# Peptides against a protein of PDB entry 4J2C, part 79

Target 1, 107 residues: chain A of PDB entry 4J2C
Amino acid sequence: MEDPFFVVKGEVQKAVNTAQGLFQRWTELLQDPSTATREEIDWTTNELRNNLRSIEWDLEDLDETISIVEANPRKFNLDATELSIRKAFITSTRQVVRDMKDQMSTS

## One batch from the design tools (peptide; made by RFdiffusion4, then SolubleMPNN)

Design b2_p23_5_s3 (from b2_p23_5, 15 letters changed)
Fold by OpenDDE base, seed 1:
Structure b2_p23_5_s3 (fold): chain B 107 residues (1-107), chain A 23 residues (1-23)
Amino acid sequence: as target 1 above (107 residues)
Amino acid sequence: MDELFQKLIEKRKKREEEKKKLS
């Protein structure tokens, strides 16, 4: 493994998918209390927060990988397009996490 | 693995171990 970016990216993508599923269920539970138990709400909320926290740590790690690559351009020889795509992934993923967190904090 | 990422990888390993303890 020369550049861990894609390994970490894969972990982020899995966590995002899990979080989005949990977020959807969280929304459903709060919108229809007749189908919800306190236990499921608490479990879903906890799992969701844990996933979001994991994603945030991984995004910081992805930023670090980019910093290392940019500090050593001759060694890794990545073109501007690839770096732009990597940065765009981080930016867009942070927005996804932010949107979920904002909705949770206002509920 | 490139040595430039060694510290990052070690940090991630430590974090994963902490997560396992809390699970």
Scores: peptide ipSAE 0.578, ipTM 0.913, DockQ to the pose 0.365
Fold by OpenDDE base, seed 2:
Structure b2_p23_5_s3 (fold): chain B 107 residues (1-107), chain A 23 residues (1-23)
Amino acid sequence: as target 1 above (107 residues)
Amino acid sequence: MDELFQKLIEKRKKREEEKKKLS
């Protein structure tokens, strides 16, 4: 049987890395207007928001995979440790996204 | 792919296709 969790997890991790880079640039652009153009600000902001949205969708999908696995424990035979790790990834990633979104909303 | 994930996978495929159209 195939469990798409790790495939989606990989996509999330890539998107998080991209978002963190964009967020860093976003912060830099706002901190030093002399180095920023409106075009770059808009582009960076848009790309960042798109990435964050993508991550959020993927996290919901990951939650769904967890629900499916938990509803069929005998079929997937995942131990408590692995499930805990999967859930921890989702929780921690949501926090990372939330932190970036909170900072963007206040700026 | 396990049948239990089919609906999820289809949903994701549709979403990705929409993203590509908008890019």
Scores: peptide ipSAE 0.587, ipTM 0.916, DockQ to the pose 0.334
Fold by OpenDDE base, seed 4:
Order: structure tokens, then C-alpha cells, then sequence
Structure b2_p23_5_s3 (fold): chain B 107 residues (1-107), chain A 23 residues (1-23)
């Protein structure tokens, strides 16, 4: 049966790439205030937080797809290796988000 | 799309529409 996991995964990957760029700029702006305007700091911070929130929502949705598949193993017929890879993606992406959020909160 | 994912898909669709309204 059709599974939306990879569609949502693709959206997460795009958001992660965007967040990484915004996080780099955020770091640069705070490192050298002479190159930063309040407007750019506010915009970058807001965009970064929005992207991180979007990723977190999508990761919850990915967890839900895993739960549905695991509750119906015969219907979807996914092997243990594929499920492990899917779960690893969710776990590693959550760690990436957590690391960025931790750095933002301690700055 | 499998019916088991239908509620999830509708939830995501609604969220995307709300994001567009906020931007």
C-alpha cells in the first residue's frame, strides 16, 4: 500500500537545509554586531524558528506513519532494516534540531 | 493513498493552509 513517509521526509530535508543556512547567518550576525541590523536579526531569528517548528511538526507526523505501519505489519510488509532506517532518520533529525535550539537558547 | 493515512494527510493539508494565512 502507498505510504506517505518519503513525501514527508522530503519536506523535512528541505526544511533542514533551509534551517542550516539560516542558523549559519544567525551565528554570523550575533558574532559581529557591526554587520547586523536589528531588522535582519529579527527576520533571521523568526525564519529560523519557523523552520525549526515546521520540522518538529513533520517529525511528529513521521512518527505517526511509523506507528501506523508497525500496527499493520502484514498490510505494509516493511522489513526490519527499512523501519530501522526510517526511525534513525527521525532520531538524527531531532538531534540536529535540538542542537540548534540549545545554541539559540544559551546565546 | 491508504485510508489509514487519510486523517494524517488531512491534518497536514489543514496545517499548510494555516501557514499560508500566517505568511
Amino acid sequence: as target 1 above (107 residues)
Amino acid sequence: MDELFQKLIEKRKKREEEKKKLS
Scores: peptide ipSAE 0.588, ipTM 0.916, DockQ to the pose 0.334
Fold by OpenDDE base, seed 3:
Structure b2_p23_5_s3 (fold): chain B 107 residues (1-107), chain A 23 residues (1-23)
Amino acid sequence: as target 1 above (107 residues)
Amino acid sequence: MDELFQKLIEKRKKREEEKKKLS
């Protein structure tokens, strides 16, 4: 493994998919409480929060990988386009997480 | 794995272990 970026990215993507599923369920449960138990609501909420936290940690790690690459340009030789794509992934994913967190906090 | 990422990898490993303990 030369650069762990894509490995971590893969983990982030999996976590995002999981979080989105949990978020959808969370929304459904809160929309019609009669269709769910309090236990499921609590479980879903906790799982969702845990996933979101995990994603945030991974995004920080991705930022760190970029910092390392940028600090050693001659060693990794990544072009500006690739770096931009990597940064864009982090930015967009943070936005996705932020949107879910905002909805959870305002509900 | 490039040595420049060693600390990061170790940090991640430690975090995953902690997550398992919380489960």
Scores: peptide ipSAE 0.587, ipTM 0.916, DockQ to the pose 0.368

Design b2_p23_5_s4 (from b2_p23_5, 10 letters changed)
Fold by OpenDDE base, seed 1:
Structure b2_p23_5_s4 (fold): chain B 107 residues (1-107), chain A 23 residues (1-23)
Amino acid sequence: as target 1 above (107 residues)
Amino acid sequence: MDELFQKLIEKREARAAEAAAAA
């Protein structure tokens, strides 16, 4: 059976890629309003926010799995390297989301 | 591992279903 962590990780990675594309389009639409309709701006903004929210929830769930593993080390065979990779993914992804949110809030 | 994390996955799935229904 596939590790549930990697199932969620895969979906987070996909959502991040989608969000980055939406963010790029969002930036373009705001920089040149002549190329934008109100409908596309609203759609892009909503889709972007929804993706970011989804990612944030998934990251919280992934972070909880780390806490569970660290609290019960004898129940799991995850070595230090694997735990570090999992933690690094969560940390770096949170930063990516934060950067997009910060830019959206200052526009 | 699957059994221990199942409740978290179910929580995630519930949120996904809610979001899909609201879209």
Scores: peptide ipSAE 0.230, ipTM 0.759, DockQ to the pose 0.372; fails the geometry check
Fold by OpenDDE base, seed 4:
Structure b2_p23_5_s4 (fold): chain B 107 residues (1-107), chain A 23 residues (1-23)
Amino acid sequence: as target 1 above (107 residues)
Amino acid sequence: MDELFQKLIEKREARAAEAAAAA
């Protein structure tokens, strides 16, 4: 049986790592304007937003896969532990994204 | 069920392609 969860999870993790790097640079640029050009600020901001948006879409897709599995638990070879791990990944990643977005909205 | 999973992947890939084309 096909299970795309791990594929999307991997891509989300890569996007999170990228976003974290961009976020760090974003904060540095805003904290020291003397080292920042408007071009770099705009580029960093746009790339960061794009990554965050991508993550959010992927998380929705992952959430949908869980819903499908939970609708027919006996047809999928996933126990409660595995489902909990998957849900925890989505929840924790959403929190990471939310934290970055909150800081961006206040700056 | 496998078909549903595949549909999700295809939807995701289509969205990614659209975003890339718009960039």
Scores: peptide ipSAE 0.225, ipTM 0.753, DockQ to the pose 0.442; fails the geometry check
Fold by OpenDDE base, seed 3:
Structure b2_p23_5_s4 (fold): chain B 107 residues (1-107), chain A 23 residues (1-23)
Amino acid sequence: as target 1 above (107 residues)
Amino acid sequence: MDELFQKLIEKREARAAEAAAAA
């Protein structure tokens, strides 16, 4: 069976890429209102928020897997290096999400 | 890894069902 971490990681990475694209468009729409309709702004904002929420949920799930593995390391047979890589992915991705959310909240 | 896989699947399915119901 495939390691579930990599399945979710792949979906998170896809969602991050989508969110970054939406965020870029969101920024462009706000910077030049003459090229933006309220409908597109609302749609972009909604899609962006939905993606960010999805990412956050997945990260929580991934974080839980780390806790479970660390509680019973012998059962899952993951070394410290692999766990560190997984933790780093979660941490760095959370930062990416926070950066976008912070900018949205101040605009 | 099987128990983690099953747990994640169930959690994700539950969220998907909730989202569908709220749509």
Scores: peptide ipSAE 0.221, ipTM 0.747, DockQ to the pose 0.410
Fold by OpenDDE base, seed 5:
Structure b2_p23_5_s4 (fold): chain B 107 residues (1-107), chain A 23 residues (1-23)
Amino acid sequence: as target 1 above (107 residues)
Amino acid sequence: MDELFQKLIEKREARAAEAAAAA
């Protein structure tokens, strides 16, 4: 059985990139309503929310792998450095998601 | 790897299937 962490990490990174693009468009649409249709606003908003939700689910999954490894570190042969890197990825990505969600909730 | 990782994978797959069905 392979470590699924990097598979999910890759999917998260892809979703983050997609979300950032959607978020940029979302902000542009809201900044200039004359260029925005309700259809595009709704689509962009929904796609963005879906991506953010996907990321959050994946981050929970990644966090679970951390918990599993920390429960038996010797079994999984992960050193503190690798574990720290994994935790940092989760933490930083959560912050990116939080920042986007905060801006969406205040708009 | 621990069987818990397999459970995690299955959880992800189940969620993905649910999302696909809802779309």
Scores: peptide ipSAE 0.221, ipTM 0.747, DockQ to the pose 0.628

Design b2_p23_7_s1 (from b2_p23_7, 13 letters changed)
Fold by OpenDDE base, seed 3:
Structure b2_p23_7_s1 (fold): chain B 107 residues (1-107), chain A 23 residues (1-23)
Amino acid sequence: as target 1 above (107 residues)
Amino acid sequence: SKEEEEREENREKLRKFYEEILK
């Protein structure tokens, strides 16, 4: 069976792009109320929050896989370079999500 | 949706794959 990590990683990447688009719109709507409706603000906010939550949940699953691999190095031959890349993805993605969440919580 | 189904399927594959490593 093929390692599905990269498949889920790809889905997370797409979700991040979607969230960033929603975040951009969210920012625009809040910065120019004259061109925004409460309905669109609410919709965008909810969609963004849902996307971010989904991403965070996926990252938890991906992070768990790393823990499993590191705890069982003899059962799964994965070189340090690939592990580093996987860890970096999770770390950087969490930061991107956190940045958006921080701005939303302080708005 | 089909996308949601695929997502769930991939999550299941992820779970099964790495749980197998523990055996």
Scores: peptide ipSAE 0.473, ipTM 0.881, DockQ to the pose 0.793
Fold by OpenDDE base, seed 5:
Structure b2_p23_7_s1 (fold): chain B 107 residues (1-107), chain A 23 residues (1-23)
Amino acid sequence: as target 1 above (107 residues)
Amino acid sequence: SKEEEEREENREKLRKFYEEILK
């Protein structure tokens, strides 16, 4: 079987893009109440939160794979550079999610 | 949805692949 890490990574990347779009709309709705309905605010907020939770869940799964690989070097020999890229993706994506969550909690 | 089904399949693939590493 081919390593499916990159496939899941791609899905997370798409989810991040979706979340960023929702976050942008969320900020716009709160900045100009005259152009916003309560229904759209609620919908956008809920969709954004759900999307962020989904991303966080996937990141935990991806992070677990890293631990498995590092704990079993004789069973799975992964290039150090590739492993670094995988780790960096998880770290940076968590930061992006955290930034959005922080802004939502303070609004 | 089709997208949700694909996600579920990929999550299963991820689980199976790395469980084999642990074997």
Scores: peptide ipSAE 0.481, ipTM 0.885, DockQ to the pose 0.781
Fold by OpenDDE base, seed 4:
Structure b2_p23_7_s1 (fold): chain B 107 residues (1-107), chain A 23 residues (1-23)
Amino acid sequence: as target 1 above (107 residues)
Amino acid sequence: SKEEEEREENREKLRKFYEEILK
């Protein structure tokens, strides 16, 4: 069986891109309420939150795999570079999500 | 949706892959 880590990683990356687009639209709608319908605001907000939750959920799954690898180093053929890349992805993506969530909560 | 189904399938694959290694 092929390691599905990269597949889930790819899905997270797509979700991040989608969330970033939604976040941009969200900020635009709030900056100029005269051009925004309540329906679009609600839709954008909900879609954004859903994407962020999806990302966070996937990151938990990915992070668990890291823990498994670190606890069982001989069972995996991952070198230090590969493991570092996986960890960096999770860390940086969590930061991106956190930044968007922080801005949404303070607005 | 198809996308959600694929997502769930991939999550299951992820779980199975690493759980099998632990066995």
Scores: peptide ipSAE 0.476, ipTM 0.883, DockQ to the pose 0.825
Fold by OpenDDE base, seed 2:
Structure b2_p23_7_s1 (fold): chain B 107 residues (1-107), chain A 23 residues (1-23)
Amino acid sequence: as target 1 above (107 residues)
Amino acid sequence: SKEEEEREENREKLRKFYEEILK
């Protein structure tokens, strides 16, 4: 069986891009009420929250795989570089999500 | 949706892959 880590990683990356687009629109709607309807604001807000929640869930699954690899190093043919890349992805993605959530919570 | 189904499938694959390695 092929390691599906990169497949899930790719899906998370896509979800992040989608969330960033929604976040940008969310920001625009709130900054210029004349161009915004309550319906679009609500829709955008809900879609954004759902996307962020989905990303966080996926990151938990990916993070668990890291723990498994580190606990069983001889069972996986992963070098330090590959492991670092996986860890860095999770860390940086969590930060991106956190930044968006922080801005939403303070608005 | 098909996209959600695919994501769920990939999550299951992820789970199964690493569980099998641990067996």
Scores: peptide ipSAE 0.469, ipTM 0.880, DockQ to the pose 0.835

Design b2_p23_7_s2 (from b2_p23_7, 12 letters changed)
Fold by OpenDDE base, seed 1:
Structure b2_p23_7_s2 (fold): chain B 107 residues (1-107), chain A 23 residues (1-23)
Amino acid sequence: as target 1 above (107 residues)
Amino acid sequence: SAAEEQREENRKKLREFYENILK
């Protein structure tokens, strides 16, 4: 069986792209209320929040795999570079999600 | 949804893979 980490990573990346699109629309709707409907705002907000939540959940699972690898390095044969790449992905993605959430909470 | 189902399957794959290696 192949390591499914990269599969989940890919799905998270797709989800991030989707979230960023939703976030952009969300900001546009709030910046120009004259062209926005409450229905679209609510839909966009809900879709965005759900998407972000899913991303956060997947990141937690990915983060757990890191802990497992670090606790059992011989069993996985991952070098420092690969592990760093995985950690960096989780960290940077969390920051992207956090930034969107912060802006949503202050609106 | 299809997306949610896929995420669940991927989560199961993660769990299966890493738990099996630990055995």
Scores: peptide ipSAE 0.511, ipTM 0.903, DockQ to the pose 0.772
Fold by OpenDDE base, seed 3:
Structure b2_p23_7_s2 (fold): chain B 107 residues (1-107), chain A 23 residues (1-23)
Amino acid sequence: as target 1 above (107 residues)
Amino acid sequence: SAAEEQREENRKKLREFYENILK
């Protein structure tokens, strides 16, 4: 069985792009409430929150895999560079999600 | 949804792969 890390990584990246699109729409809807229906606001908000939650869940799973690899280095053919890339992805993605969540919670 | 199903499948794959490594 091949390491599915990159598969999940790819799906997380897609989910982030989707979330960013929803976030943009969310921002637009809140900037001009007179032209926005409550239905669309609620839908967008819920979809965005669901996507962000899913991303965070996947990141936790990915982060766990890193811990497993670091605890069992001889069982995996991962060099330091690849491991660093994986860590960087999780860190940067968490930050992107955090930024969106922070803006949503303060709006 | 298809997306949810795919995510569940991926999560399953992660668990299977890395849990098997721990065995």
Scores: peptide ipSAE 0.512, ipTM 0.904, DockQ to the pose 0.757
Fold by OpenDDE base, seed 5:
Structure b2_p23_7_s2 (fold): chain B 107 residues (1-107), chain A 23 residues (1-23)
Amino acid sequence: as target 1 above (107 residues)
Amino acid sequence: SAAEEQREENRKKLREFYENILK
């Protein structure tokens, strides 16, 4: 069976792009109330939170796969470069999500 | 939603591929 890591990685990347769009709209709505309805604010906020949670869930699953690979190096035969790329993706994506969540919690 | 369904399918694939290595 094919390693599905890259498939999930790609879906996470797409979800991040969607979240960033929602986050941008969220900031615009809060910065200029004259252009915002309460309905849109609530919808955007909920969609953003749900999307961020989904990303975090996928990152946890991806992180678990790395632990399994590192515990079974002979079975997977992934070199250090490949593992580094996978770890870097998870770390950087978590930071992007954290930055958005931090701004939402302080607004 | 379609997106949620796709994510669930991918999660299942991850579990099938990696967690089965632990047995």
Scores: peptide ipSAE 0.509, ipTM 0.903, DockQ to the pose 0.721
Fold by OpenDDE base, seed 2:
Structure b2_p23_7_s2 (fold): chain B 107 residues (1-107), chain A 23 residues (1-23)
Amino acid sequence: as target 1 above (107 residues)
Amino acid sequence: SAAEEQREENRKKLREFYENILK
């Protein structure tokens, strides 16, 4: 069986791109009420929250795999570089999500 | 939704790959 880490990573990346687009629209709607309807604001907000939650969920699953690999290095053929890349992806993606959530919570 | 179903499937694959190795 092929390592599914990369499949999930790829889908997280797509979800991040989607969330960033939704976040941009969310910001635009709130900054220019003349072009915004309550329906679109609500829809965009809900879609954004759902996407961010999904990303966080996937990151938790990916983070768990890191712990398993580190606890069982003999069972996984991963070098230090690959492991670092995986960790960095999780860390940086969490930061991106956190930044969007922080801005949403203050609005 | 299809997206949620796909995510669930991927989570299942992660579990099968990484947790089964512990057996």
Scores: peptide ipSAE 0.514, ipTM 0.904, DockQ to the pose 0.773

Design b2_p23_7_s3 (from b2_p23_7, 9 letters changed)
Fold by OpenDDE base, seed 4:
Structure b2_p23_7_s3 (fold): chain B 107 residues (1-107), chain A 23 residues (1-23)
Amino acid sequence: as target 1 above (107 residues)
Amino acid sequence: SEAEEERKKNREKLREFYKKILE
């Protein structure tokens, strides 16, 4: 069986791009209320929140795999570079999500 | 949705793969 880590990683990356687009639209709608309908605001907000939640969920799963590997180094051998890349991806992606959530919560 | 189903499948694959590593 092939390691599905990269598949999930790819989906998270795609979800991040989608979230960034939704976040941009969200900010635009709030910046100019005269051109924003309640329906679009609600839709955008819900889609964004759902997308961010999905990302966070997947990141938790990915993070768990790292914990498993580190706890069982002889059962799954990853070189330091690959492990570093995986950790960095999770850390940086969590930061991106956190930044968007912080802005949404303070608005 | 189709995307949600795909995510579900991939999460299951991820879980099964690393469960197997522990065995």
Scores: peptide ipSAE 0.498, ipTM 0.889, DockQ to the pose 0.818
Fold by OpenDDE base, seed 5:
Structure b2_p23_7_s3 (fold): chain B 107 residues (1-107), chain A 23 residues (1-23)
Amino acid sequence: as target 1 above (107 residues)
Amino acid sequence: SEAEEERKKNREKLREFYKKILE
């Protein structure tokens, strides 16, 4: 079996792109009430929150895999550069999600 | 949905692969 980390990583990246699109629409709806309906605001808000929650869950799973690899170097030897890339992805993606959540909580 | 099923399968693959590392 091949390491499925990159496959899940790709799915998370796609989910982030979707969330960013929803977030953009969310901000537009709140900034211009004349073009916004309550129904669309509620739908967008709900979809965005669900999407962000899904991303956070996947990041936890990915983060756990890193811990397993680091704790078992003899069982699964990863190149240091690859491991760094995996860690950086999780860190940066968490920050992107956090930024959106922070803005939603203050609006 | 198809996307949800694919995500589920990939999560399972992830768990199984790294579970083997612990064994």
Scores: peptide ipSAE 0.500, ipTM 0.889, DockQ to the pose 0.795
Fold by OpenDDE base, seed 3:
Structure b2_p23_7_s3 (fold): chain B 107 residues (1-107), chain A 23 residues (1-23)
Amino acid sequence: as target 1 above (107 residues)
Amino acid sequence: SEAEEERKKNREKLREFYKKILE
């Protein structure tokens, strides 16, 4: 079996892109309430939150795989570079999600 | 949805891969 890390990574990235789109719409709706319905705001907010939650869950799963690799280096044929890339993805993605969540919570 | 099912399957594959490799 091939390591499915990159597949999940790709899905997470797609989810992030979707969330970013929803976040953009969310900000637009709140910025000009005269042109926005409460229904659309609620829908967008809900969709965004759901996406972010899913991303966070997936990142936890991905992060766990890294822990497993680091704890069992001889079981995996990964070099330091690839491991660093995986770690960097999780770290940066968490930051992106966190930034959106912070703005939502303080809005 | 199909997308949700695919996600679910990939998550399962992820777990299975790393579980199995440790066995």
Scores: peptide ipSAE 0.495, ipTM 0.886, DockQ to the pose 0.846
Fold by OpenDDE base, seed 2:
Structure b2_p23_7_s3 (fold): chain B 107 residues (1-107), chain A 23 residues (1-23)
Amino acid sequence: as target 1 above (107 residues)
Amino acid sequence: SEAEEERKKNREKLREFYKKILE
């Protein structure tokens, strides 16, 4: 069986890009009410929240795999570079999500 | 949706892969 980590990572990356687009639109809609309909605001907000929640959930799953790898070095022959990349991805992605959530919560 | 189902399957594969290694 192939390690699905990179597959899930790829999906998370795509979800982040989607979320960033939604976040940008969300910001634009709130900044200029004349260009915003209630329907689009609601849709964008809901899609963004759902997307961010999905990302966070996936990051938890990915983070768990890291813990498993580190706890079982004999069973996982991953070099330090690959493990570092996996960790960095989770850390940086959580930061990106947190930044968007923080801005949404203060609006 | 198809995308959601695929995501679900990938999550399952992820869990199964690492569970198997722990066994």
Scores: peptide ipSAE 0.491, ipTM 0.886, DockQ to the pose 0.851

Design b2_p23_7_s4 (from b2_p23_7, 14 letters changed)
Fold by OpenDDE base, seed 1:
Structure b2_p23_7_s4 (fold): chain B 107 residues (1-107), chain A 23 residues (1-23)
Amino acid sequence: as target 1 above (107 residues)
Amino acid sequence: EEEEKKRKENREKLRKFYKEVLK
């Protein structure tokens, strides 16, 4: 059986791109009220929050796999580089999500 | 909804794979 980590990673990357698009629109709407309707602001905000929560959930699942691998290294035989890449992806993606959430909470 | 379905499938794939490897 093939390790599905990279499949989920790819889906998370797509979700991040979607969230970043929503976040950009969210900032545009709030920066120029003349272009914003309450309906679009609410919709964009909700969609963005939902996407971010989904990403966080997937990252938890991916993070769990890291813990399993590290607890059973001989069963998975991942080299240090691959494991580092997986960890870095989770860490950096969490930071991207955090940055968007922080800006949303500040507004 | 379709995206949520895909996420559920992916979570299940992860569970199955790592469970099997640990056997």
Scores: peptide ipSAE 0.552, ipTM 0.909, DockQ to the pose 0.730
Fold by OpenDDE base, seed 4:
Structure b2_p23_7_s4 (fold): chain B 107 residues (1-107), chain A 23 residues (1-23)
Amino acid sequence: as target 1 above (107 residues)
Amino acid sequence: EEEEKKRKENREKLRKFYKEVLK
């Protein structure tokens, strides 16, 4: 059986790219109200928040796998490098999400 | 809806895999 970690990781990466695009548009809309409709602002905001929530959920699932591996190291064929890569991905992605959420809440 | 379905499927795949390894 193949470890589906990379599948979820890939989906998270895609979601991050989408969120970054939405965040950029969100910023543009707020900085130039003359070109922004209420409808687009609302749509962009909702899509962005939903996307970020999806990422956070997937990261929780991925983080749980880390805990399982660390509690049962001999059952998984993961060396220190692989585990480090997985942890780094979760940590860095959470930071990216947090940064966007913080900017949205303080704007 | 489609994305939510995909996420649920991925969660299930993760659960099944790691549950199986732990058996």
Scores: peptide ipSAE 0.552, ipTM 0.910, DockQ to the pose 0.668
Fold by OpenDDE base, seed 3:
Structure b2_p23_7_s4 (fold): chain B 107 residues (1-107), chain A 23 residues (1-23)
Amino acid sequence: as target 1 above (107 residues)
Amino acid sequence: EEEEKKRKENREKLRKFYKEVLK
């Protein structure tokens, strides 16, 4: 049986890219009101928030797998490098999400 | 809806794999 971690990781990465696109549009809409309607602003804002929340939820699932692996090292036989990569992905992705959320909050 | 379905599938895949390894 193949470890599905990398598959889920890939899907989270795609979700992040989507969120970043929405975030960019959100920024553009707020910077130039002449190109924006309230409807698009609201839609973009809601979609962005929902996407970010979904990413955070998926990261929790991935993070749980890390805990399981670390609690049962002999059963999974992952080397330190792979485990570090998995942890780094979760940490860095959380930071990316946090940065967007912070900018939305302080905007 | 499709994205929600995918997320559910991913959660299930993770659950099944790690549960199996832990047996």
Scores: peptide ipSAE 0.524, ipTM 0.900, DockQ to the pose 0.680
Fold by OpenDDE base, seed 5:
Structure b2_p23_7_s4 (fold): chain B 107 residues (1-107), chain A 23 residues (1-23)
Amino acid sequence: as target 1 above (107 residues)
Amino acid sequence: EEEEKKRKENREKLRKFYKEVLK
């Protein structure tokens, strides 16, 4: 069986891009209420929150694989560089999600 | 929901690939 980590990673990255687009629209709607409707604000907010929750869920799954690999190094034989890249992706993506969530909670 | 189907499939692959060692 082929290692599916990179496939899931790609899906998460695509979801992040979608969330960033929704976040941008969300900020625009709140910055100029004269061009915004309550319906679009609510829709955008809901879609954004759902997207972020989905990303966080996937990151937990990816993070669990890291723990499994580290607990079973002989089974997977991943080099330190690849493992570092995987960890960095999870860490940085969590930060991106957290930044958006923080801004939403303070607005 | 082809995208969701693919997502579920990939999550299952992830589980099978990594969590099998936990048995």
Scores: peptide ipSAE 0.530, ipTM 0.899, DockQ to the pose 0.714

